# Ledger of designs, part 65: peptides against a protein of PDB entry 5EFW

Target 1, 141 residues: chain A of PDB entry 5EFW
Amino acid sequence: TTLERIEKNFVITDPRLPDNPIIFASDSFLQLTEYSREEILGRNARFLQGPETDRATVRKIRDAIDNQTEVTVQLINYTKSGKKFWNLFHLQPMRDQKGDVQYFIGVQLDGTEHVRDAAEREGVMLIKKTAENIDEAAKEL

## One batch from the design tools (peptide; made by RFdiffusion4, then SolubleMPNN)

Design b1_p18_5_s2 (from b1_p18_5, 11 letters changed)
Fold by OpenDDE base, seed 5:
Structure b1_p18_5_s2 (fold): chain B 141 residues (1-141), chain A 18 residues (1-18)
Amino acid sequence: as target 1 above (141 residues)
Amino acid sequence: TEDKEEIEKVREEILKKL
């Protein structure tokens, strides 16, 4: 099974390239966002942001990338057609055996509503576990 | 572009491992 065929919404980005572009996107992510693979590869994931996306939340994502740390947030994202969705988003670095950051894994849990309490905790657990599974799969490459 | 070529190389490297 190819990485792209994993039935989860995720991307892999390369922070060693200018503007941390997406280098891999799952089929599910393409379906969610309504973009083709050609439209996404080589671009920064900020094209999902729009007018109602909280800028302070976006800054948390940027800080995590700059500091090479993980972050979990909820933010408004937009599909290609302009549909809004709540994105429970988890980002974490993919490190080599020496501990150096090679890539970032971004996992998206989409919803029509902001999730809270037990639903949020369950969603966070799911997307974190998904990111770990992708990390393990990519390391076996 | 140079960036596209580098992205493709990285993609190929990762795909070979997956």
Scores: peptide ipSAE 0.076, ipTM 0.683, DockQ to the pose 0.079; fails the geometry check
Fold by OpenDDE base, seed 4:
Structure b1_p18_5_s2 (fold): chain B 141 residues (1-141), chain A 18 residues (1-18)
Amino acid sequence: as target 1 above (141 residues)
Amino acid sequence: TEDKEEIEKVREEILKKL
């Protein structure tokens, strides 16, 4: 689909289903993580976590989902082959016309290093803008 | 499974909007 071909790393999840599974993933996300679409659809995105993933950061993500709020964090994620990468991750709810959360949009910016200062601010701006664009596109759907 | 069917329905709904 056109949405899947957006050249950004993102997923859409459904918090109304058990364990907030991924229901949509971009081609770029699949390439980044080295998973097939069949391997990830219907799964919670926690499969990207591993031994060096900071649990406190993961809790921030969980809290944001539970509270239906947005969050931006950096955390270690792992590809299918076990390659580590720093994920500058932004998550935000997608709401319906009534204001109820229907989905979450997760956007990933990958890097080999923890980003700081201007690079972090630029990355955050990029992934937030990407999430907004996806939200708008999905609402038009 | 019921879960797979629900996921597919939601996926299709999103894809129709995109």
Scores: peptide ipSAE 0.075, ipTM 0.681, DockQ to the pose 0.079; fails the geometry check
Fold by OpenDDE base, seed 3:
Structure b1_p18_5_s2 (fold): chain B 141 residues (1-141), chain A 18 residues (1-18)
Amino acid sequence: as target 1 above (141 residues)
Amino acid sequence: TEDKEEIEKVREEILKKL
């Protein structure tokens, strides 16, 4: 199975390239966001943001990238057609054997509403586990 | 175009491992 065919919503970005572009996107992510792979690759993921996306939440994501740390947030994102969805989003660095950051993994769980309490905890566990699985798969020889 | 070429190289490197 190719990386893109993993049945989860995720992207891989390269912070070593200008503006941290997406270098991989899963088929599920393309379906969720309504973009083609050609429209996604080479772009910063900020194209998912819009008028109702909370700027303070976006700053948390930016800070995590700058500090090379993981973060989990919920934010409003937009599909290509302009449909809003709540994105439970987890971002974490992919590190090499020396511990240096090579890439970031972003995992998305879409929903019609902001999730809370037990539903949020379950979603967080799911997207974190997904990110770890992708990290391990990408590191295999 | 330079960024596109670099992205393709990175993609190829990852795909060779998978």
Scores: peptide ipSAE 0.067, ipTM 0.678, DockQ to the pose 0.077
Fold by OpenDDE base, seed 2:
Structure b1_p18_5_s2 (fold): chain B 141 residues (1-141), chain A 18 residues (1-18)
Amino acid sequence: as target 1 above (141 residues)
Amino acid sequence: TEDKEEIEKVREEILKKL
């Protein structure tokens, strides 16, 4: 679909289903993570976590989901082959016209190192803008 | 399996909107 072809790393999850599974993944996300679409759909995104993933950061993500809020963090994620990457990650809810959460958008900016200062700010702006674009696209459709 | 079917339904609903 056109959405899947967006050249950004993102997923859409459904918090109304058990364990908030991924229901949509972009081609770029599949490439980044080295998983097939079939391997990802229906799974909780926690499969990207590994030994060096900071548990406190993961808890921030979980809290944001539970509280139906947005969050932006950096964390170590792992590809299918076990390659580590720094994920500048933004999560935000997709809400319906009544304001009820329907989905979550997760946007990933991958890097070989933790980004700081201006680079982090730029990355945050980028992934937030991406999430907003996806949200708007989903509303128009 | 049941969860997979439900996920697929939701996915299809989203894809129809996107």
Scores: peptide ipSAE 0.113, ipTM 0.717, DockQ to the pose 0.080; fails the geometry check

Design b1_p18_5_s3 (from b1_p18_5, 12 letters changed)
Fold by OpenDDE base, seed 5:
Structure b1_p18_5_s3 (fold): chain B 141 residues (1-141), chain A 18 residues (1-18)
Amino acid sequence: as target 1 above (141 residues)
Amino acid sequence: TKMKEEIEKVREEILKKL
């Protein structure tokens, strides 16, 4: 779809399904991670984690999901080929008209470097804005 | 397989809205 071809790295997950699997992934996300769509859909995003992924950061993500809140973190992820990259990641719930959580939106900043200071702030603003745009688009349809 | 099919249905619903 046009949405899949948006030049943003993002996924949508369904916490109502076992283990909160990815139900949507953008083409850019697939390119970044070196996976096919078929390899991604139906899986929990933890397959991107590896030896150098900080477990405390992973726990923050888990806590946000459990508490149905948003979170923004940077963590080491791995491509299919085993290449490490820094993932500036934002996750937030997508709620229905009643306020119930239906999905989570996960957005990843473009690039592979750890960002700091102003660059980090700019990246955070971008991925948050992207998540909001996806949320709004989903509500309008 | 059933889980993947269910996910795909939900995916399609999302894609219709986005």
Scores: peptide ipSAE 0.244, ipTM 0.779, DockQ to the pose 0.079; fails the geometry check
Fold by OpenDDE base, seed 4:
Structure b1_p18_5_s3 (fold): chain B 141 residues (1-141), chain A 18 residues (1-18)
Amino acid sequence: as target 1 above (141 residues)
Amino acid sequence: TKMKEEIEKVREEILKKL
């Protein structure tokens, strides 16, 4: 789809389905994570986590989903081949006209390094803006 | 298996709209 070809790393998940599975992934996300679309659709995104993933950070993500709020975190993730990368990640709910949560949008910053200070702030701004753009684009479909 | 099948069905319908 046109949405899949957006040149940003993102997924859409469905919290109305059991375990909030990924229902959509961009081509860029697949490239970043080294998974095929078939390997990830219908799965919870936790498969990106591994031994060095900070559990407190993961809990922040879980809490945001449970509370239907947005969150921005940076955590260690793993590609299919087992390569570690720092994921600056933003998650926000996609709401319908009534204000009910239909989906979550998850955006991952490009790159594999831990970002700090001004670079982190810039990255956060970028992925938040990206999430808003995806929200708008998805509503047009 | 049943859960997976249900997810797949719903996913397919959602994906058609995306």
Scores: peptide ipSAE 0.169, ipTM 0.737, DockQ to the pose 0.162
Fold by OpenDDE base, seed 1:
Structure b1_p18_5_s3 (fold): chain B 141 residues (1-141), chain A 18 residues (1-18)
Amino acid sequence: as target 1 above (141 residues)
Amino acid sequence: TKMKEEIEKVREEILKKL
């Protein structure tokens, strides 16, 4: 589909379903994480977490979902083969015309290294803009 | 609307598998 071929790492999740599963993943996300689409659709994204993933950071993500707010964090994730990478991650709700949360958009930076200072600020701006573009496209198209 | 329709279609497919 056209949405899957957007050259950014992102997922769409459905908080109206049990455990907020992934309902959509871009081709780039599959390449980054080394999973097939069939392996991840219908699952909560926590399968990317592992031993060195900071639990306090994971709690920030959970709190944002529960409170229906956006969050931006950087955390250790793992590919299917077990390779570690730093994930600069932005999550935000997609709301309908009534203001009700329909989905969440999760965007991941392409880089595998921990980013800091100006590079982190630039990455945050990029992933936030990407999320807004996806949200706008979903509302208008 | 095309993108929204695509998302909704995928959602329906997932619902059928759950």
Scores: peptide ipSAE 0.241, ipTM 0.816, DockQ to the pose 0.478; fails the geometry check
Fold by OpenDDE base, seed 2:
Structure b1_p18_5_s3 (fold): chain B 141 residues (1-141), chain A 18 residues (1-18)
Amino acid sequence: as target 1 above (141 residues)
Amino acid sequence: TKMKEEIEKVREEILKKL
């Protein structure tokens, strides 16, 4: 589909379903994580976590979901094959016209390296802008 | 929107499997 082929790493999750499962994943995200679409859809994104994933960072993500707020973090994730990568990750709610949360958009920076300083700031701006673009596209009639 | 409709279709498919 057109949405799947957007050349950014992103997922859409549904907090109105049990355990906030992924309901959409871009082709780029599948490539990054080495999973098929069938393996991902309907699952909570926690399968990307592993031994070196910082639990405090994960809690920030959970808190943002629970509080229906946005968050930007950088954390270790794992591909299907077990390869570690640094995920600069932005999460934000998709709201309806009434302001109620319908979905979350999760955007991952391209690449697998830890980014710092100016590069991190640039990456944050990029993934935030990407999330906004997806949100706006979803609202466009 | 087409994108919203696509998202909702996937949501519905998942709901059927739950």
Scores: peptide ipSAE 0.420, ipTM 0.892, DockQ to the pose 0.418; fails the geometry check

Design b1_p18_5_s4 (from b1_p18_5, 7 letters changed)
Fold by OpenDDE base, seed 5:
Structure b1_p18_5_s4 (fold): chain B 141 residues (1-141), chain A 18 residues (1-18)
Amino acid sequence: as target 1 above (141 residues)
Amino acid sequence: TKDKEFFEEVREKILKEL
């Protein structure tokens, strides 16, 4: 499928269901986070958060969901084993032909360090482009 | 569980649509 050919870390969530659960996770995302698909499907993505995750940044993500807007942030996330990583994260709504939000696309770029300057700009461009590719794939159906 | 089965069905639908 078009989705399966996108070799990036991403999830699709359903804001029409309680607590905006993950309904799809890429194989790369599962590998990154060390969770099985069964452990993730039906859950809110907040399980990636931990003690050093900045709560103000998390609130920006929540606000974007509530306001049905896109957001790009960088925050500490945790794997199942408790390994910390810096997640350059982009979230955007997937809209139907009427313009109504149907899903959210979340794209993750992992790193051992907080990225700055040119590296951050490059990462942002990459994850945004990835999200657009996923959105386009969904619109073809 | 019923929930897991539901989300697998949703996943399959998404994969067919994307």
Scores: peptide ipSAE 0.056, ipTM 0.642, DockQ to the pose 0.081; fails the geometry check
Fold by OpenDDE base, seed 3:
Structure b1_p18_5_s4 (fold): chain B 141 residues (1-141), chain A 18 residues (1-18)
Amino acid sequence: as target 1 above (141 residues)
Amino acid sequence: TKDKEFFEEVREKILKEL
């Protein structure tokens, strides 16, 4: 699809389905995580978590989903081959014209290193902007 | 429109598997 080819790491999930599964993933996201599209569609994104993933950070994500709010976090994730990477990502709800949550958009920074200070702030700004752009694009296609 | 159709197809597939 057109969205799949956007050169950003992102997924779309459906909170109206059990366990908020991934229903869409960009080509870049698949490249980053080393999964095929067939392997991830219909699954909750928690398969990226592993032993060193901070549980407190994961709880922040869960709370944001439950409360239908946005969140930005940085945590350790794992590729299919088991490689660790630092995932700075932003999650926000996609709402319909009535204001009801239909989907969530998750955007991951281009990069695998732990970012801090000014670099983190810049990354956050970038992924938030990207999420807004994807939200608009998804509504039009 | 094409992406919307794709989302619906994936959603329907998941629902059928439940």
Scores: peptide ipSAE 0.437, ipTM 0.894, DockQ to the pose 0.780; fails the geometry check
Fold by OpenDDE base, seed 4:
Structure b1_p18_5_s4 (fold): chain B 141 residues (1-141), chain A 18 residues (1-18)
Amino acid sequence: as target 1 above (141 residues)
Amino acid sequence: TKDKEFFEEVREKILKEL
């Protein structure tokens, strides 16, 4: 599809299904994480977590999903081969015309390095803008 | 629209497998 070819790291999940599974993933996301679509579709994104993933940060993500709100965090994730990377991640709900949450859009900043200060702020702005663009693209296509 | 329909179809497939 056009959406999956967007050169950004993102997934779409469905909180209306058990355990909020991934229902869509970009090519870039698959490349970064080293998973195939078959391996991740229908699964909760927690498979990216590992020993050094901060559990308090994970709880922030869970809380945002439960509360149907957006959140931006940076945490350690792992590729299929076990490579660690820093994931600057933005999650926001995709709502229907009535305002009901239909999906979540999760966008990761390009890169694997820990970002701080101005670079982090810039990255946050970028992934938030990307999420909005994906939201609009999903509505238009 | 096409992409939206696509992941909605994926959603339905997942539902059927649950």
Scores: peptide ipSAE 0.414, ipTM 0.877, DockQ to the pose 0.722; fails the geometry check
Fold by OpenDDE base, seed 2:
Structure b1_p18_5_s4 (fold): chain B 141 residues (1-141), chain A 18 residues (1-18)
Amino acid sequence: as target 1 above (141 residues)
Amino acid sequence: TKDKEFFEEVREKILKEL
């Protein structure tokens, strides 16, 4: 599908299902996180969190989901093998023509380092643009 | 539409596993 061809780190989640599970994960995301697709589908993305993940940042994500709004954050995540990485990611709702939230799109920046200032702003623009591209692609198919 | 179909298939699978 068109989504399968997008060479970016991203997931799609379904807030209409219990615990907002991942229903799609890109190959790049699987590579980054070291999980198989089977290990990820049907699970809430919180498995990426660990001891050094900032709880206040996690709360921002939770609030955005509850309020059905977009959010951009940078936080410590962990691969399956336990490697820490800085995850700059953007989350936004995918809405139907009536404006009802159907899914969430989560896009992660390429790279694992903590980004600041101009680099962070550039990364934010990139992942937001990617999220919009995914949203448009999903609407067309 | 194929992406939407894919999403629905995954949703149904998840629902069946709950």
Scores: peptide ipSAE 0.282, ipTM 0.835, DockQ to the pose 0.765; fails the geometry check

Design b1_p18_6_s1 (from b1_p18_6, 8 letters changed)
Fold by OpenDDE base, seed 3:
Structure b1_p18_6_s1 (fold): chain B 141 residues (1-141), chain A 18 residues (1-18)
Amino acid sequence: as target 1 above (141 residues)
Amino acid sequence: MEEIKKRIEEFLKKIKEL
């Protein structure tokens, strides 16, 4: 689709299904993570976690899902081949016209290091703006 | 699997890409 070809790393998940599975992924996300679309659709995104993924950071993501809120964190993720990367991750709910949560938007910015200060602020602005653009595109159609 | 497929189709329909 046109949405899949957006040159940003993102997924859409459905919290109304058991275990909040991925229902949509960008081509860039598949390239980053080294998975096929068939391997990830219908799965919870926790397959990106591994031995060095901070459990307290994972709990922050889980709490945001359960509370239907947005969150921004940095965590270690793993590709299919086992390569580690730092994921600057933003998650936010996509709401309908009544204000009910329909989906979650997850946006990933990858790097070789944990980013701080100005670089972190710039990355956060980028992934938040990307999530808002996806949300608006889905509302206007 | 069938329920997930339906939800994907519903989302794609919402974005007018079916």
Scores: peptide ipSAE 0.308, ipTM 0.827, DockQ to the pose 0.538
Fold by OpenDDE base, seed 4:
Structure b1_p18_6_s1 (fold): chain B 141 residues (1-141), chain A 18 residues (1-18)
Amino acid sequence: as target 1 above (141 residues)
Amino acid sequence: MEEIKKRIEEFLKKIKEL
């Protein structure tokens, strides 16, 4: 499929299913996280969290899902092998023509280090633009 | 954009068949 080959780290989740599971993941996301597609499809993305993941940041993500809003955060995530990385993460709802939430788009910046200042701003712009591009592409279907 | 669209279509089609 062509969507999986987009050279951006992203997932699509379905909040209408129990526990908002991942229904789609890019190849880049699989490479970043060291999981197979089979290992992650149908699961909530919380498997990326670990001991050093800030729980207040996780709550912001949960609150955004519950409130059907967008959020942008940085948090520690873990690969399958247990490697820590800083995830500059953007989440936004994908809405239908009626305004009802159909999916969430989650975009992850490639980065092993916490990004600050200009690099953070650039990263935020990039992941937001990526999410919008995915949303537009999905709405045209 | 077309490539993304095609794959989302394939994906949405696959989900509807699930």
Scores: peptide ipSAE 0.201, ipTM 0.736, DockQ to the pose 0.074; fails the geometry check
Fold by OpenDDE base, seed 2:
Formats: sequence, C-alpha cells, structure tokens
Structure b1_p18_6_s1 (fold): chain B 141 residues (1-141), chain A 18 residues (1-18)
Amino acid sequence: as target 1 above (141 residues)
Amino acid sequence: MEEIKKRIEEFLKKIKEL
C-alpha cells in the first residue's frame, strides 16, 4: 500500500487482540530493524528490546497502552542482528468517531546517541506530526 | 493467528485508498 511506503519508521498495533500485536509496518521500519514483514506481523513490538533497554521506560509505554494515552520516550532498541540504536519513540491511540481506541500508532526516530534539548524537541515534533498524519490519513478512508 | 490475520485484512481494507 502507499502507507507502507511512507518514508518514516512506524507500526500500527491492535490493542483489541491479545498482547497488542503489530498489524502493520512501514518499509522503513523493516529496514531499520532488519526484520521481514512476515517476522513482525502478529508479534508484540517487545522483540526490539534487549539487555540495555531501560525497564522503567518500557513500563511507561505499557502504562500508556493500559491507560489508552499517548507517550513519548527514548530507549535503547536492537535490530535483528543485535545492533543497538536510540529510539525516540512516540505512541498514540487511533480512535474512532465515538472515541474508542481501535489501534495504536508507534513512530520511531533512530539515532546513534541519546538526543537532548533542541534536538530532542525537534525529533519529538517530527514523530508526533508523523503519527498525526497517519491518524488523519486513516480517518479519511 | 487467524484472528490477527483478519484484523490485518480489516486494517488493509480501511487504508486501501492510501
């Protein structure tokens, strides 16, 4: 689909299914993470976590899912080959016209280092805008 | 797996014009 070809790292997950599995992934996300689409679809995104992934940050993501809220965090993730990267991650619910959560949008901005201050604010603005664009595009259909 | 497949298909149908 054209959505898969958006030049941003993102996934769509379905919280109405057990363990909130990935149901959609962009081509860029597959390239970043070094997984095939078949290896990812139907799985919880926790396969990106590893030894140096901060568990308190992971808990913030889990709390946002459970509370059906948005969250923005920065955490260590791992590619299939075990390469570490800093993931500036934004998660937000995709709601229907009644306000019920149907999906989550997860957007990833990768980097070699933890970003701070102006660079972090810029990255946060970018990934939030990307998530909003995906949400709006999905609502127009 | 079957339910996941159905939900993937549902989402893909929703975004078919994107």
Scores: peptide ipSAE 0.304, ipTM 0.823, DockQ to the pose 0.651
Fold by OpenDDE base, seed 5:
Structure b1_p18_6_s1 (fold): chain B 141 residues (1-141), chain A 18 residues (1-18)
Amino acid sequence: as target 1 above (141 residues)
Amino acid sequence: MEEIKKRIEEFLKKIKEL
């Protein structure tokens, strides 16, 4: 099924609520980030940012939300314990049948290193396909 | 996988109702 092909690390956010809070987080996302579901729900995903997170990359994410567009970036994120990881991140709007943005889908691919070249291209294809699978699954219900 | 799938389905149903 479409749902069986969804990768593990994702969130859904609600841009219609103040500060675009997380309204759903996958179990794998919780495991990756070391947070409980209760610690995450209702919060903006910026709690993953830290000292070495590139502010220009964060601005690209913010601009994509504001402009209701997709974005793919790679940035340093931090777990609850302060462990750094490279997040290959894809964000895209989930639209209703009228084309209006209802939610955003955020997909994370974690790594110990900044991925380049073929590995980056493969990771980008993977996280984009995951986001599409989530969007399709939502439309099938 | 099956439990995660169930949780996603339940959430997506909730989304559809909103």
Scores: peptide ipSAE 0.231, ipTM 0.770, DockQ to the pose 0.081

Design b1_p18_6_s2 (from b1_p18_6, 7 letters changed)
Fold by OpenDDE base, seed 5:
Structure b1_p18_6_s2 (fold): chain B 141 residues (1-141), chain A 18 residues (1-18)
Amino acid sequence: as target 1 above (141 residues)
Amino acid sequence: SEEIKKRIEEFLEKIKEL
């Protein structure tokens, strides 16, 4: 689809299914993580986590899902080959016209270094805007 | 699972016009 070919790293997950599995992934996300679409569809995105992933940060993500809120964090993730990267990650719910959560949008900005200060603020603005664009596109249908 | 497959298909159908 055209949505899959958006040049941003993102997934759509379905919190109405057990364990909030990925139901859609962009081509860029697949390239970043080194997984095929077949390997990740139907799975929870926690396969990106590894030994150096901060568990408290992961809990913030889980809390946001459970509370149906958005969250922005930066955490260590791993590719299929085991390469570490810093993931500036934004998660937000996709709501229907009634305000009920239907999906979650997860947007990833990858980097070899932990970003701070102005670079972090810029990255946050970028991934939030990306999530809003995806949400808006999905709502137009 | 069949349910996951169904939900994937539903989402793809929803966004097919994009």
Scores: peptide ipSAE 0.447, ipTM 0.891, DockQ to the pose 0.596
Fold by OpenDDE base, seed 2:
Structure b1_p18_6_s2 (fold): chain B 141 residues (1-141), chain A 18 residues (1-18)
Amino acid sequence: as target 1 above (141 residues)
Amino acid sequence: SEEIKKRIEEFLEKIKEL
């Protein structure tokens, strides 16, 4: 789909299914993480976590899902080959016209280093805007 | 999971016009 080919790293998950599995992934996300689409779909995104992934940060993500809120964090993720990267991650619910959560949008900005200050703020703005763009695009149909 | 496959297809159907 055209959405898959958007040059941003993102996934769509379905919280109405057990364990909030990924139901959609962009090509860029697959490239970043080194997984095939078949390997990704139907799985919870926790496969990106590893030994150095901060558990408190993971809990923030879990809490946001449980509370149906957005969250922005930065955490260590791992590619299929085991390469570490800093993931500036934004998650937000995709709601229907009634306001009920239908999906979650997860957007990833990868980097070799933890970003701070202006760079972090810029990255946050970017991934939030990306999530909004995806949300709006999906709602237009 | 068949349910997961169904939901994937439903989302794809939703966005097919993008």
Scores: peptide ipSAE 0.436, ipTM 0.888, DockQ to the pose 0.589
Fold by OpenDDE base, seed 1:
Structure b1_p18_6_s2 (fold): chain B 141 residues (1-141), chain A 18 residues (1-18)
Amino acid sequence: as target 1 above (141 residues)
Amino acid sequence: SEEIKKRIEEFLEKIKEL
């Protein structure tokens, strides 16, 4: 699909299913993480976490899902080969016409280092805009 | 699971025109 070919790292998850599994992934996300689509679909995104992933940051993500809110964090993630990267991550709910949460959009901006200040603000704006674009595209159909 | 497959298909159907 055209959505899969969007040159951004993102997934769509389904909180209405047990453990909020990934139900859609962009080609870029697959390239970043080194997983195939078959390996990812139906799984919770926690497979990207590893030894140096901050547990408190992970809890913030979990809390946002539970509370059906958006969150933006930076955390260490790992590719299939074990390569570490800093993930500037934004998560937000996708709601239906009634306002009920149907999905979550997760957008990832990868980097070799933790970003701060202007670089962080720029990255946050980018991934939030990406999430909004995906949400709008999905709602128009 | 079959339920996951179904939900994936539903989403793909929703966005097929994109």
Scores: peptide ipSAE 0.422, ipTM 0.883, DockQ to the pose 0.669
Fold by OpenDDE base, seed 3:
Structure b1_p18_6_s2 (fold): chain B 141 residues (1-141), chain A 18 residues (1-18)
Amino acid sequence: as target 1 above (141 residues)
Amino acid sequence: SEEIKKRIEEFLEKIKEL
């Protein structure tokens, strides 16, 4: 689809299913993480975590899902081959016309270092804008 | 699972015009 070919790293998850599995992934996300689409669909995104992933940061993500709120964090993630990268990650709920949560949108910005200050603010603005664009596109159908 | 497959298909149907 055209949505899959958007030049951004993102996934759509379904919190109405057990363990909030990924139900959609962009081509860029597959390239970043080195997984095939078949390996990812139906799985919780925790397979990106590893030994140096901060557990307190992971808990912030879990709390946001449980409370149906948005969150923005930076955490260590791993590719299929085991390569580490810093993930500036934004997650937000996709709601229907009644206001009920239907999906979550997860957007990833990868880097070799933990970004701060102006670089962090710019990255946050970018991934939030991307999430809003995806949400708006899906609602117009 | 079959339920996951169904939900994936439903989302793809939703976005088919994009």
Scores: peptide ipSAE 0.419, ipTM 0.882, DockQ to the pose 0.633

